# Peptides against a protein of PDB entry 5HB3, part 10

Target 1, 150 residues: chain A of PDB entry 5HB3
Amino acid sequence: RQMQDRCMSEYNQRIRNAPEGSIDPFRMACYKIIGRCDLSNRSLDGLQTDVNDWIWLQFNLARETDRSLELAGESYGLAELQASIREIGLKHFPKTAAEDTNGSFGMFFYLQILAGMFEQAIAYLYPFSYVDAVHFAIALTYYGLLRPVD

## One batch from the design tools (peptide; made by RFdiffusion4, then SolubleMPNN)

Design b1_p9_4_s4 (from b1_p9_4, 4 letters changed)
Fold by OpenDDE base, seed 5:
Structure b1_p9_4_s4 (fold): chain B 150 residues (1-150), chain A 9 residues (1-9)
Amino acid sequence: as target 1 above (150 residues)
Amino acid sequence: SELDEAIMS
C-alpha cells in the first residue's frame, strides 16, 4: 500500500508538473503497470506499441473485482476488456469478407480468442474461412471451451 | 482512439 501510494503521488506530480517530453515513458509505464496509476487511461504515451503490446497491457491491468467492492471506484476486469475488444472490432476490423482488404480478420479472431470470447470468435471467423472456423470449433469443443448448441 | 488505430494498422 505504501509503495502504491508513493507511485500514485509521483505519477500525478510528474503528469502535472513535468515539462512536455521530459518524462521517461518507460518510467510512466512502470507507474501504470506496477502502481496501477490512472487506470482510466489504458494507453502508454510516448511508446511505440503494437497489438500484442496493447493486449498484454490490458490483461495486466485487468483484475477480478470483488463484488463487495463494487461500491468502490472504477473496476476493470475481463468483462470490460471483452467490451473493449468488441468496440475495437466494430471500428477497426472487417465485418465481412468483402470488406477485408489486408487479411486483418485473423488478428481480430486472435484477440477474441485471447479474451475468452470463443463463440463470438468462431462466429466471426466462419464467413472468412469456413475450414479454419470448423477446425477451431472442434478443438475448442474438445477442451470444453465452446458451448455446443443443443 | 488514435492509439487504437495506430496499433491496429
Scores: peptide ipSAE 0.045, ipTM 0.762, DockQ to the pose 0.203
Fold by OpenDDE base, seed 3:
Structure b1_p9_4_s4 (fold): chain B 150 residues (1-150), chain A 9 residues (1-9)
Amino acid sequence: as target 1 above (150 residues)
Amino acid sequence: SELDEAIMS
């Protein structure tokens, strides 16, 4: 707790008082990840990142939701991450095979699988690649991860 | 957003 308070103090001081362009983005990333500072902003400003970096950060910031913290409204867990992935899908990825111009459907399928959204992932993949969807469905069912809906 | 940039990269 003392360390967290110190991190928060330093983070806030740097964000507010540091000259423009003088902040070390890696130090700020450490405050974010280790100190859990400013969790409402789940990005690493000033760093060149890709989708893999983004999803890694989301999982690191996500915590198992304590029922007690649900009342505080400041919890970010798997459910919130899944909601974010759904929103990303709506904004950035093709919804139908007809909309697919660059094969980006695979990335969204990947993100859904990582987040444990297995049923949705299979349903999404099916119109793009029938064979792959069936193969993944069989595998997920075998391991008890897929709950087929009638 | 950072995510937008990451996805578009």
Scores: peptide ipSAE 0.056, ipTM 0.782, DockQ to the pose 0.199
Fold by OpenDDE base, seed 4:
Structure b1_p9_4_s4 (fold): chain B 150 residues (1-150), chain A 9 residues (1-9)
Amino acid sequence: as target 1 above (150 residues)
Amino acid sequence: SELDEAIMS
């Protein structure tokens, strides 16, 4: 707690007092990840990141915190992450094989799997790759992660 | 979002 308070203090001080563009983005990333500073902003400004970096960050920031202890804007858990992934899927990923110009369906499948959205992931993958969907379904069922669709 | 930028890039 003391370390977190120090990180938050330093983070806030730098944001308020440092000239624009003078702050090391990696240092700011450390404050965000380790110090959990400014969790309302779940991106790393000034850093070149990819989808893997993004999802890694989201999982690191997502915590089962007591909702009573965090400001409403700072509560970010698995449910919120799953909601974000659903929204991203609706906006930025192909819904059908005909819409898939870049082969990006696999990435969205991957994101859903990482977020524990197993049934949705399999359902999504099926029209793109029947064989892969079946294989993953078998594996997920074997490990008790896939619920039978009623 | 950062992801949007990464995917669009």
Scores: peptide ipSAE 0.038, ipTM 0.745, DockQ to the pose 0.201
Fold by OpenDDE base, seed 2:
Structure b1_p9_4_s4 (fold): chain B 150 residues (1-150), chain A 9 residues (1-9)
Amino acid sequence: as target 1 above (150 residues)
Amino acid sequence: SELDEAIMS
């Protein structure tokens, strides 16, 4: 707790007092990841990141908060991450094979799998690759991760 | 969003 408070203090001080462009983006990233500072902004400003970096950050910032301990603070858990992935999918990934020009459907499938959205991932993959969707469905069922829809 | 930029990269 003392370390977190110190990180928050330093983070806030730098944001408020540092000249524009003088803040080390890596240092700010450390405050965000380790100190959990400014969790409302789940991005790393000033850093070149890819999808892997983004998803890594989201998982690191996501915490299973006991709903009972919904402190007035911003809670970011798996449900919020899943909502974010869904939103990203709707905006940036092909919905049908006809819309897929770059083969990016695989990345969205991957993101859904990482986020535990197994049923949605299989449903999404099915029109792009029937064979792959069936194989993943079998595997997920074997591990007890895919539930039959009643 | 950062993800938008990451996907577009």
Scores: peptide ipSAE 0.042, ipTM 0.753, DockQ to the pose 0.200; fails the geometry check

Design b1_p9_5_s1 (from b1_p9_5, 3 letters changed)
Fold by OpenDDE base, seed 3:
Structure b1_p9_5_s1 (fold): chain B 150 residues (1-150), chain A 9 residues (1-9)
Amino acid sequence: as target 1 above (150 residues)
Amino acid sequence: DEFFQQITS
């Protein structure tokens, strides 16, 4: 807790008081990751990032917390991550095969799989690529990850 | 949001 509080203090101080262009983005990233600073903004400012960097950050910031022990702090766990993926899907990815112009459906499928949203991922993929959806469904079912009876 | 707009454009 002491380390977290120190990270939060340094993070906030630098964001507010540092001269323009003097902030080391890697140092700020370390404070955000270790201190879980400003969980409402889950991005790394000043760094070139891709989708893999983004999803990695989401998982690192996510924590399974006992809801009974959480006081006034922002909770960010797997459920919140899944909600974020769902929201991103609604805003940025095609909903139907007819809306697909650049083949981006595969990326959304990938994000859902990483987040453990297996049933939703297969259901989403099916109208875009029948063959791939069937193959993934078979594999996920075999390993007990897909629950079609639910 | 801006990031995902870039990757889907």
Scores: peptide ipSAE 0.033, ipTM 0.700, DockQ to the pose 0.691
Fold by OpenDDE base, seed 4:
Structure b1_p9_5_s1 (fold): chain B 150 residues (1-150), chain A 9 residues (1-9)
Amino acid sequence: as target 1 above (150 residues)
Amino acid sequence: DEFFQQITS
Protein backbone atom coordinates (compact mmCIF):
# COMPACT_ATOMS: atom_id res chain seq x y z
CA ARG B 1 0.00 0.00 0.00
CA GLN B 2 2.76 2.43 0.86
CA MET B 3 4.54 1.69 -2.37
CA GLN B 4 1.34 2.04 -4.34
CA ASP B 5 0.59 5.39 -2.75
CA ARG B 6 4.09 6.59 -3.49
CA CYS B 7 3.84 5.48 -7.09
CA MET B 8 0.54 7.26 -7.46
CA SER B 9 1.98 10.42 -5.99
CA GLU B 10 5.06 10.35 -8.20
CA TYR B 11 3.04 9.50 -11.27
CA ASN B 12 0.62 12.36 -10.78
CA GLN B 13 3.35 14.80 -9.88
CA ARG B 14 5.40 13.99 -12.95
CA ILE B 15 2.44 14.08 -15.28
CA ARG B 16 1.48 17.51 -14.01
CA ASN B 17 4.79 19.17 -13.31
CA ALA B 18 7.55 17.59 -15.37
CA PRO B 19 9.04 19.71 -18.14
CA GLU B 20 7.91 18.82 -21.63
CA GLY B 21 9.90 15.97 -23.10
CA SER B 22 11.63 15.14 -19.84
CA ILE B 23 9.45 12.23 -18.78
CA ASP B 24 10.95 8.78 -19.19
CA PRO B 25 8.14 6.62 -20.56
CA PHE B 26 9.63 3.49 -19.01
CA ARG B 27 9.65 5.08 -15.60
CA MET B 28 6.07 6.17 -16.02
CA ALA B 29 5.20 2.66 -17.12
CA CYS B 30 6.67 1.32 -13.90
CA TYR B 31 4.54 3.69 -11.86
CA LYS B 32 1.44 2.71 -13.77
CA ILE B 33 2.06 -1.01 -13.44
CA ILE B 34 3.13 -1.06 -9.81
CA GLY B 35 0.83 1.68 -8.59
CA ARG B 36 -2.14 1.00 -10.87
CA CYS B 37 -2.16 4.68 -11.66
CA ASP B 38 -4.77 6.31 -13.87
CA LEU B 39 -6.84 3.19 -14.56
CA SER B 40 -8.89 5.06 -17.13
CA ASN B 41 -5.80 5.03 -19.34
CA ARG B 42 -4.71 1.41 -19.60
CA SER B 43 -1.87 2.02 -22.01
CA LEU B 44 1.84 2.74 -21.89
CA ASP B 45 2.30 6.11 -23.49
CA GLY B 46 5.46 6.68 -25.46
CA LEU B 47 6.29 2.98 -25.73
CA GLN B 48 6.09 0.67 -28.71
CA THR B 49 4.09 -2.33 -27.58
CA ASP B 50 2.13 -5.20 -29.09
CA VAL B 51 -1.01 -7.14 -28.26
CA ASN B 52 0.88 -9.35 -25.82
CA ASP B 53 2.11 -6.31 -23.96
CA TRP B 54 -1.41 -4.92 -23.96
CA ILE B 55 -3.07 -8.01 -22.54
CA TRP B 56 -0.29 -8.44 -19.99
CA LEU B 57 -0.87 -4.88 -18.83
CA GLN B 58 -4.63 -5.37 -18.62
CA PHE B 59 -4.28 -8.37 -16.35
CA ASN B 60 -1.73 -6.63 -14.19
CA LEU B 61 -4.04 -3.66 -13.74
CA ALA B 62 -7.22 -5.66 -13.23
CA ARG B 63 -8.36 -6.20 -9.64
CA GLU B 64 -11.54 -7.58 -8.16
CA THR B 65 -12.17 -4.83 -5.65
CA ASP B 66 -14.98 -2.61 -4.54
CA ARG B 67 -14.88 0.70 -6.35
CA SER B 68 -15.15 2.47 -3.02
CA LEU B 69 -11.75 1.08 -2.10
CA GLU B 70 -10.00 2.44 -5.17
CA LEU B 71 -7.76 5.45 -4.65
CA ALA B 72 -9.31 7.63 -7.31
CA GLY B 73 -12.71 5.98 -7.48
CA GLU B 74 -11.65 4.00 -10.53
CA SER B 75 -12.59 0.35 -10.87
CA TYR B 76 -11.11 -2.13 -13.28
CA GLY B 77 -11.61 -5.86 -12.89
CA LEU B 78 -12.04 -9.01 -14.91
CA ALA B 79 -15.54 -8.06 -15.99
CA GLU B 80 -14.32 -4.81 -17.48
CA LEU B 81 -11.45 -6.59 -19.18
CA GLN B 82 -13.82 -9.15 -20.67
CA ALA B 83 -16.05 -6.38 -21.91
CA SER B 84 -13.04 -4.70 -23.48
CA ILE B 85 -12.00 -7.92 -25.21
CA ARG B 86 -15.50 -8.34 -26.61
CA GLU B 87 -15.44 -4.85 -28.04
CA ILE B 88 -11.95 -5.34 -29.44
CA GLY B 89 -13.10 -8.54 -31.08
CA LEU B 90 -15.98 -6.83 -32.77
CA LYS B 91 -13.78 -4.07 -34.08
CA HIS B 92 -10.39 -5.55 -34.86
CA PHE B 93 -10.63 -9.28 -35.48
CA PRO B 94 -12.13 -11.34 -38.29
CA LYS B 95 -15.59 -12.73 -37.77
CA THR B 96 -15.34 -15.34 -40.52
CA ALA B 97 -12.60 -17.26 -42.27
CA ALA B 98 -13.25 -15.20 -45.37
CA GLU B 99 -12.34 -12.04 -43.46
CA ASP B 100 -9.13 -13.49 -42.09
CA THR B 101 -6.20 -12.53 -44.28
CA ASN B 102 -3.40 -12.69 -41.74
CA GLY B 103 -4.38 -15.48 -39.36
CA SER B 104 -5.29 -13.11 -36.56
CA PHE B 105 -8.24 -15.24 -35.46
CA GLY B 106 -5.86 -17.21 -33.29
CA MET B 107 -4.89 -14.12 -31.36
CA PHE B 108 -8.48 -13.25 -30.53
CA PHE B 109 -9.10 -16.84 -29.50
CA TYR B 110 -6.06 -16.56 -27.27
CA LEU B 111 -7.27 -13.32 -25.68
CA GLN B 112 -10.66 -14.83 -24.91
CA ILE B 113 -9.07 -17.90 -23.34
CA LEU B 114 -6.84 -15.76 -21.15
CA ALA B 115 -9.85 -13.77 -20.00
CA GLY B 116 -11.80 -16.90 -19.10
CA MET B 117 -14.29 -16.45 -21.92
CA PHE B 118 -14.12 -20.14 -22.77
CA GLU B 119 -17.51 -20.67 -24.36
CA GLN B 120 -17.11 -17.60 -26.52
CA ALA B 121 -13.58 -18.60 -27.44
CA ILE B 122 -14.61 -22.05 -28.64
CA ALA B 123 -17.59 -20.68 -30.49
CA TYR B 124 -15.33 -18.16 -32.19
CA LEU B 125 -12.62 -20.66 -33.11
CA TYR B 126 -14.96 -23.30 -34.51
CA PRO B 127 -15.54 -21.79 -37.95
CA PHE B 128 -11.82 -21.06 -38.39
CA SER B 129 -10.47 -24.40 -37.23
CA TYR B 130 -12.86 -27.21 -36.46
CA VAL B 131 -10.16 -29.57 -35.26
CA ASP B 132 -8.57 -27.06 -32.92
CA ALA B 133 -11.93 -25.99 -31.54
CA VAL B 134 -12.85 -29.58 -30.76
CA HIS B 135 -9.52 -30.24 -29.07
CA PHE B 136 -9.80 -27.16 -26.90
CA ALA B 137 -13.43 -27.91 -26.12
CA ILE B 138 -12.53 -31.39 -24.93
CA ALA B 139 -9.74 -30.07 -22.75
CA LEU B 140 -11.83 -27.25 -21.29
CA THR B 141 -14.69 -29.64 -20.59
CA TYR B 142 -12.34 -32.08 -18.95
CA TYR B 143 -11.23 -29.37 -16.53
CA GLY B 144 -14.80 -28.20 -15.93
CA LEU B 145 -14.28 -24.85 -17.60
CA LEU B 146 -16.63 -25.20 -20.56
CA ARG B 147 -20.40 -25.02 -20.31
CA PRO B 148 -22.70 -25.95 -23.18
CA VAL B 149 -24.24 -22.98 -24.93
CA ASP B 150 -26.24 -22.54 -28.13
CA ASP A 1 -8.74 0.24 -25.10
CA GLU A 2 -7.32 3.13 -27.04
CA PHE A 3 -3.85 1.65 -27.01
CA PHE A 4 -4.99 -1.60 -28.54
CA GLN A 5 -6.99 0.25 -31.13
CA GLN A 6 -3.88 2.11 -32.15
CA ILE A 7 -1.78 -1.00 -32.60
CA THR A 8 -4.48 -3.00 -34.38
CA SER A 9 -5.79 -0.28 -36.72
Scores: peptide ipSAE 0.031, ipTM 0.685, DockQ to the pose 0.307
Fold by OpenDDE base, seed 2:
Structure b1_p9_5_s1 (fold): chain B 150 residues (1-150), chain A 9 residues (1-9)
Amino acid sequence: as target 1 above (150 residues)
Amino acid sequence: DEFFQQITS
């Protein structure tokens, strides 16, 4: 807790007072990750990142906490992450096989699986690759992660 | 959102 407070203090001080262009993005990333600073902005500014870095950060920052106990902008849990993935899916990933030009459907499927959106993930994958969808459905069911949906 | 657009486009 003391470390978190220090990280937050340093983070806020630097973002407000540091001369433009003088901020070390790696240092700021450390403060954000360790201190969970500014959870409304879940990105690593000034760093070259990929989808894996992004999703890792989301899970790192996500916590199951009582929202009533957190200050505004500091509440971020699995539900919020899942909502973000849904939004990303709607905006940036193919909805049908006909729209898939780059094979990016697999990435969205992967993100949904990571976020525990198993039913949605299988439903999404099925029209792109029914064979793969069936295999994953079997596996997820075996482990009790997939619930039968009518 | 902007990040994903950049990496998926």
Scores: peptide ipSAE 0.026, ipTM 0.647, DockQ to the pose 0.607
Fold by OpenDDE base, seed 5:
Structure b1_p9_5_s1 (fold): chain B 150 residues (1-150), chain A 9 residues (1-9)
Amino acid sequence: as target 1 above (150 residues)
Amino acid sequence: DEFFQQITS
């Protein structure tokens, strides 16, 4: 708690008072990750990041703690992350094979799996790759992660 | 890379 408070204090001070161009983006990233600062902005400003960096950050920032302990308006848990992935899917990924221009369906499948959205992931993959969807469904069922509806 | 930047922004 003390470390988080210090990180938050330093983060806020630098964001508000640092001269232009003097902010070290890596230092700010450390404050954000450790202190969970400014959860309304779940990105690493000034850093080159990819989808793996993004998803890693989302999981590091997500907490299932009592919302009373969070700053006002900065509640972020698994449910919010899943909602974000759904939204990203609707905006940026193909819904059908006919819409697939770059083969990106696999990435959205991957993101859903990471977020524990197993039923949705399999349902999404099925029209793109029947064989792969069946294989993943079998594996997920074997480990008790997929709950087929009879 | 550009595509991934779009979804991560």
Scores: peptide ipSAE 0.034, ipTM 0.708, DockQ to the pose 0.179

Design b1_p9_5_s2 (from b1_p9_5, 3 letters changed)
Fold by OpenDDE base, seed 5:
Structure b1_p9_5_s2 (fold): chain B 150 residues (1-150), chain A 9 residues (1-9)
Amino acid sequence: as target 1 above (150 residues)
Amino acid sequence: DEFFQKITS
């Protein structure tokens, strides 16, 4: 708690008072990750990032703890992340093979798997790649992660 | 990656 409070204080001070161009984006990233500062902005400003960095950050910021432990009432859990992925899917990924112009369906499948959305991931993949969907379904079932409905 | 920026915006 003390560390978190200190991080928040320093983060806010730097955001508000630091001269333009003097902010170290890596330091700010540390405050974001360790101090959980400004969770409404779940990105690393000033850093070159890719989808792997983004998803890694989302999982690091996601907490299933009591909201009382969060500063300023900010909360972000797995449920919110899953909701975000669903929303991203609806907006930016093909729903059918006919809509697929760049083969991006695999990325959405990947994101759903990482977020534990196994049933939805398999259902999504099936019309794009039957064989792959079946293989993943078998593996997920074997490890008790997939809940088939009869 | 333009696509990445699109999905994360």
Scores: peptide ipSAE 0.040, ipTM 0.740, DockQ to the pose 0.184
Fold by OpenDDE base, seed 3:
Structure b1_p9_5_s2 (fold): chain B 150 residues (1-150), chain A 9 residues (1-9)
Amino acid sequence: as target 1 above (150 residues)
Amino acid sequence: DEFFQKITS
């Protein structure tokens, strides 16, 4: 807790008081990851990031908590991550094959798979690529990850 | 939001 409090203090101080262009983005990233500073903003400012960096950060910040032990603090676990993926899908990715202009459906499929949203991922992929959806469905079912009876 | 706009453009 002492380390976390120190990270939080340094993080907030630098964001508010540091001269423009003087902030080391890697140091700030360390404070966010280790100190869990400002979890409402789950991005790494000042760094060139891609989708892999983003999803890696989400999983690192996510913590599985026992609901019975959780007091008043906001929790960020797998369920919240899945909700974020769902929201991103609604805002930024095609909902139907007719809306697809650049083939971005594959990225959303990928994000859903990483988040363990297997049934939703297959259902989403099916109208875009029938063959690929069937292949993934077979594999996921074989390993007991796809639950078609649910 | 800006990040995902970039990756979908």
Scores: peptide ipSAE 0.032, ipTM 0.675, DockQ to the pose 0.728
Fold by OpenDDE base, seed 2:
Structure b1_p9_5_s2 (fold): chain B 150 residues (1-150), chain A 9 residues (1-9)
Amino acid sequence: as target 1 above (150 residues)
Amino acid sequence: DEFFQKITS
């Protein structure tokens, strides 16, 4: 807690007072990850990152905490992450096989799986690749992760 | 990279 407070203090001080362009993005990333600073902004500014880095960060920052115990804007859990994935899916991924020009459906499927959205992931994958969907469904069911849906 | 920028925006 003391460390978190220090991180937050330093983070806020730097974002407010540091000369433009003088901020070390790696240091700021450390404050964000370790100190959980400014959870409303779940990105690593000034760093070259990819989808894997992004999703890793999301999971790293996601915590099952009582929202009442956190300051406003500092709550982020699995539910919020799942909501973000849904939004991303709706905006940036193909909804049908006909819309899939780059094979990006697999990435959205992957993100849903990582986020524990198993039923939705299988439902999404099925029209793109029923064979793969069946295989994953079998596996997920075997491990008790997939619940039968009517 | 373009895709990443889209999903992170």
Scores: peptide ipSAE 0.035, ipTM 0.722, DockQ to the pose 0.177
Fold by OpenDDE base, seed 1:
Structure b1_p9_5_s2 (fold): chain B 150 residues (1-150), chain A 9 residues (1-9)
Amino acid sequence: as target 1 above (150 residues)
Amino acid sequence: DEFFQKITS
């Protein structure tokens, strides 16, 4: 795609040659999203972002295509996103109710649900909020997203 | 990862 090639060229040129602090971070974000430039760096540098911005970006960048079809051999799919969320959970979120000091468990549950990690999400939520875990499990089962054990 | 640290702080 000619547009993608142009985005890649401009993105790389700016990263390499532009003076520090002179790059418009929004323009670079456009190159990242539209041109899919530098998929190994799945963040928006120079922009103040939160968890919602991050997860939105991850889904926009995620593609289930062969790496050979991507420029510079870059690839990022749902499986890699799920792996990233798992790693984030291990590093930044409470593993048990006893470790939870600010109720951040809900955010990690939310991220897992968005990424389709339903069984893991319910299992994680259960020790923090039994009632919520049961209700979500029922709902997910109803919609065929959580399979009960036969 | 900086914002995640903020969320969990």
Scores: peptide ipSAE 0.038, ipTM 0.723, DockQ to the pose 0.896

Design b1_p9_5_s3 (from b1_p9_5 with D1S D6K)
Fold by OpenDDE base, seed 1:
Structure b1_p9_5_s3 (fold): chain B 150 residues (1-150), chain A 9 residues (1-9)
Amino acid sequence: as target 1 above (150 residues)
Amino acid sequence: SSFFEKITS
């Protein structure tokens, strides 16, 4: 708790008072991950990141914790992460094969799988790539991650 | 900027 309080204090101080361009983005990332500072902003400013970095961060920040235990009065769990993925999908990814102009359906499928949205991921992939959807469905079912209908 | 960066910014 003492460490978290210190992280929060230092994070806020640097965000508000540090000269422009002087903030070490790696230090700020440490405050966010370890101190759980500013959970409403689930990105790493000033760092070059890709999809793997983003989803890794989301999992590190996504915890099933009572909101009352967070200093900022904010909480972020797996359910909220999954909601974010759904929202991203609705806004930025093709809904049908006819809408797919750049092959981005695979990226959204990937995000859904990583977020544990297995049934939705398979359902989404099916119209884009039938064979791949079947293969993934078999594998997910084998490992008990996909719930088949009896 | 990659496509992913645009959707996550």
Scores: peptide ipSAE 0.024, ipTM 0.662, DockQ to the pose 0.180
Fold by OpenDDE base, seed 2:
Structure b1_p9_5_s3 (fold): chain B 150 residues (1-150), chain A 9 residues (1-9)
Amino acid sequence: as target 1 above (150 residues)
Amino acid sequence: SSFFEKITS
């Protein structure tokens, strides 16, 4: 708790008082990751990040902690992450094979799988690759991860 | 890369 408070203090101080362009993005990233500062902004500003970096960050920030232990408004769990992935999917990924010009459907499928959105992932993959969707469905069912939609 | 820049923004 003391470390978190210190991180938050330093983070806020730098954001508010540092000259424009003088903020070390890596230091800010450390505050974000370690101190869980400003969880409303789940990005690493000033850093070149890819999808893997982004999803890694999301999982690190997502905690199934008692909301009572986190500051009001700074709770971020798996459910919120899943919601974010859904939103990303709706905005940035193809919904149909006809819309897929870059083969990006696989990435969205991957993100959904990582987030435990198995049913949605299979449903999404199905129109793009029937065979793959069936194989994944079988595998997920085998491991008890896929539940039939009642 | 452009896609995720938009997501992270």
Scores: peptide ipSAE 0.027, ipTM 0.664, DockQ to the pose 0.153; fails the geometry check
Fold by OpenDDE base, seed 5:
Structure b1_p9_5_s3 (fold): chain B 150 residues (1-150), chain A 9 residues (1-9)
Amino acid sequence: as target 1 above (150 residues)
Amino acid sequence: SSFFEKITS
């Protein structure tokens, strides 16, 4: 599309030619979100962001389309996002209740739920909070989102 | 580095 072409052109021009410190981080963020430029880098440089900003960006960038249909020529879908969350969990979140010193297990549970990793989310939460895990399992089952294990 | 690597470092 014409808009995407312009965004990509301006993005590429600025990253290559702009003097140091002259690039507006918000403008670059707009090019990334609207123009889908440089999807291999899914962070917003120069911006103060939190986990909510990060996950919002990931969902905005995720597309379940043929990579050949995008001018960017890059592919990032739900499967890649789920893989990223899994890897983040392995590296940065407690695996057992004994490892949890700051209550960060809740954030990883939250990320898994957002990404549709319901069975894994419940399994993860169970050793940290039995009661909460049961309540979420009941709710997810009610809506047909939790698949029973045979 | 990923976002989480930055916030957990």
Scores: peptide ipSAE 0.024, ipTM 0.655, DockQ to the pose 0.334
Fold by OpenDDE base, seed 4:
Structure b1_p9_5_s3 (fold): chain B 150 residues (1-150), chain A 9 residues (1-9)
Amino acid sequence: as target 1 above (150 residues)
Amino acid sequence: SSFFEKITS
């Protein structure tokens, strides 16, 4: 708690008072990750990141906590993460094999699996790779993670 | 461009 308060104070101070271009993006990232500062902005400005960095950050920031317990009055849990993944899927990933020019469907499948969206992940993968979808479905069913869709 | 920027646009 004390560390979080300190991080929040430093984060806010730097954002407001630091000269333009003087902010170390890695330091700001540390404040966000450790101090959970500005949870409404789940990005790392000034850093070049990929999908793996993004999903890592999302899971790092995600907490199953009441909003009232957050210092900033913000909440971000698994449900919000799943909603975010669903949204980026609609906007940034291929919906059919014909739309996929670079094989990015696998990444979106991966994101859904990480987020526990197993049924959606299998349904998504099926039109891209039947064999892989079946294999994953069998495995997920074996572990009790996949349910039939009615 | 950062992936963050891409998914937030």
Scores: peptide ipSAE 0.026, ipTM 0.690, DockQ to the pose 0.151

Design b1_p9_5_s4 (from b1_p9_5 with E5Q D6K)
Fold by OpenDDE base, seed 2:
Structure b1_p9_5_s4 (fold): chain B 150 residues (1-150), chain A 9 residues (1-9)
Amino acid sequence: as target 1 above (150 residues)
Amino acid sequence: DSFFQKITS
């Protein structure tokens, strides 16, 4: 708790008082990761990040906390992450095989799987790769992660 | 790379 408070204090101080362009993005990233600072902004500003970095950060910041005990700006759990992934999917990933020019459907499928969105992931994958969707469905069912809708 | 820049922006 003391460490978190210190991280928050330093993070806020630097954001507010640091001269433009003087902020070390790596240091700020450390504060964000360790202190869970500014959960409303779940990105690493000033750093070149890829999808793996992004998703890693999301999982790192996500906590199953009692929402009633957290300040409105500090609550971020699995549900919020899943909502974010859905939004990203709608905006940035192909919805049909005809729209897929770069084979990016696999990445969105992967993100959904990581976030535990198994039914949605299978449903999404099915029109792109029937065989793969069936294989994953079987595996997920075997592990009790997929609930077949009757 | 362009895709993820859009996601993080």
Scores: peptide ipSAE 0.023, ipTM 0.668, DockQ to the pose 0.158
Fold by OpenDDE base, seed 3:
Structure b1_p9_5_s4 (fold): chain B 150 residues (1-150), chain A 9 residues (1-9)
Amino acid sequence: as target 1 above (150 residues)
Amino acid sequence: DSFFQKITS
């Protein structure tokens, strides 16, 4: 708790008071990750990041702690991550095969799988790649991860 | 939001 408070203090002080261009983005990233500072902003400003960096950050920030111990506004768990992925999917990824011009459906499928959204992932993949969807469905069912509706 | 805008642009 003491370390977290210190990280948060330093993070906030630098964001508010540091001259423009003087902030080391890597140091700020460390405060964000270690201190879980400002969980409402789950991005690394000033760094060149890709989708893998983004999803890695999301999982590192996500914690399944007792909700009773978390202060209001600091709760970020798997459920919130899954909600974020759903929102991203709705905004930035093709909804149908006809809308997919760049093959980006695979990335959204991947994000859903990582987040444990197996049923949604298979349902999403099915119209884009029938064969792949069936293969993944078989595998997920075999391991008891897919819950088919009876 | 800015990150995904870059990916989708």
Scores: peptide ipSAE 0.023, ipTM 0.632, DockQ to the pose 0.445
Fold by OpenDDE base, seed 1:
Structure b1_p9_5_s4 (fold): chain B 150 residues (1-150), chain A 9 residues (1-9)
Amino acid sequence: as target 1 above (150 residues)
Amino acid sequence: DSFFQKITS
């Protein structure tokens, strides 16, 4: 708790008071990761990040904590991550095979799998790649991650 | 991946 408070204090102080261009993005990233600072902004500013970095950060920041114990407005758990992925999907990924121009459906499938949205992931993949959807469905079912709808 | 940076920014 003391470490988190210190990280939050340093993070806020730097954001507010640091001269322009003097902020070390790696240091800020450390504060964000360790201190869970500013959970409303779940990005690493000033760093080149890919999808793996982003999703790793989301999981790192996600906590299944009692919302009552968190400061008002800054709760982030798996449910919120899943909601974010759904929103990203609706905005930026093809909804049908006919809309797929660049093969980006695979990335959205990947994000859903990582977030534990297995049923949605399979349902999404099915119209794009039947064979792959079936293979993943079999595997997920075998491991008890996919609930077959009777 | 320039595309992902656009969707996460």
Scores: peptide ipSAE 0.025, ipTM 0.678, DockQ to the pose 0.173
Fold by OpenDDE base, seed 5:
Structure b1_p9_5_s4 (fold): chain B 150 residues (1-150), chain A 9 residues (1-9)
Amino acid sequence: as target 1 above (150 residues)
Amino acid sequence: DSFFQKITS
């Protein structure tokens, strides 16, 4: 708690008072990750990040804590992450094989798997790669992660 | 939203 409070204090002080161009983006990233500062902004400003960095950050910031203990407006759990992935999928990834021009379907499948959206991931993959979808479905069923509709 | 625009561009 003391460390979190210090991180929040330093983060807020730097955002408000630091001269333009003097902010170390890596230092700010550390405060954000450790202190969970400003959860409304789940990006690392000033850093070149890829999809792996983004998803790693989302999982680090996501908490299944009692909503009563979090400050109003800073609730971010697995459900919110799953909702974000769904929205990203609708906006930025192909819905059908005919729309796939760059082979990005695999990345969206990967994001859904990481977020525990197994049924949706398999359903999404099926029209792009039937064989792969079946193999993943078998594996997920074996581990009890896929809930087949009876 | 800004991040994914960079990834897909």
Scores: peptide ipSAE 0.023, ipTM 0.640, DockQ to the pose 0.519

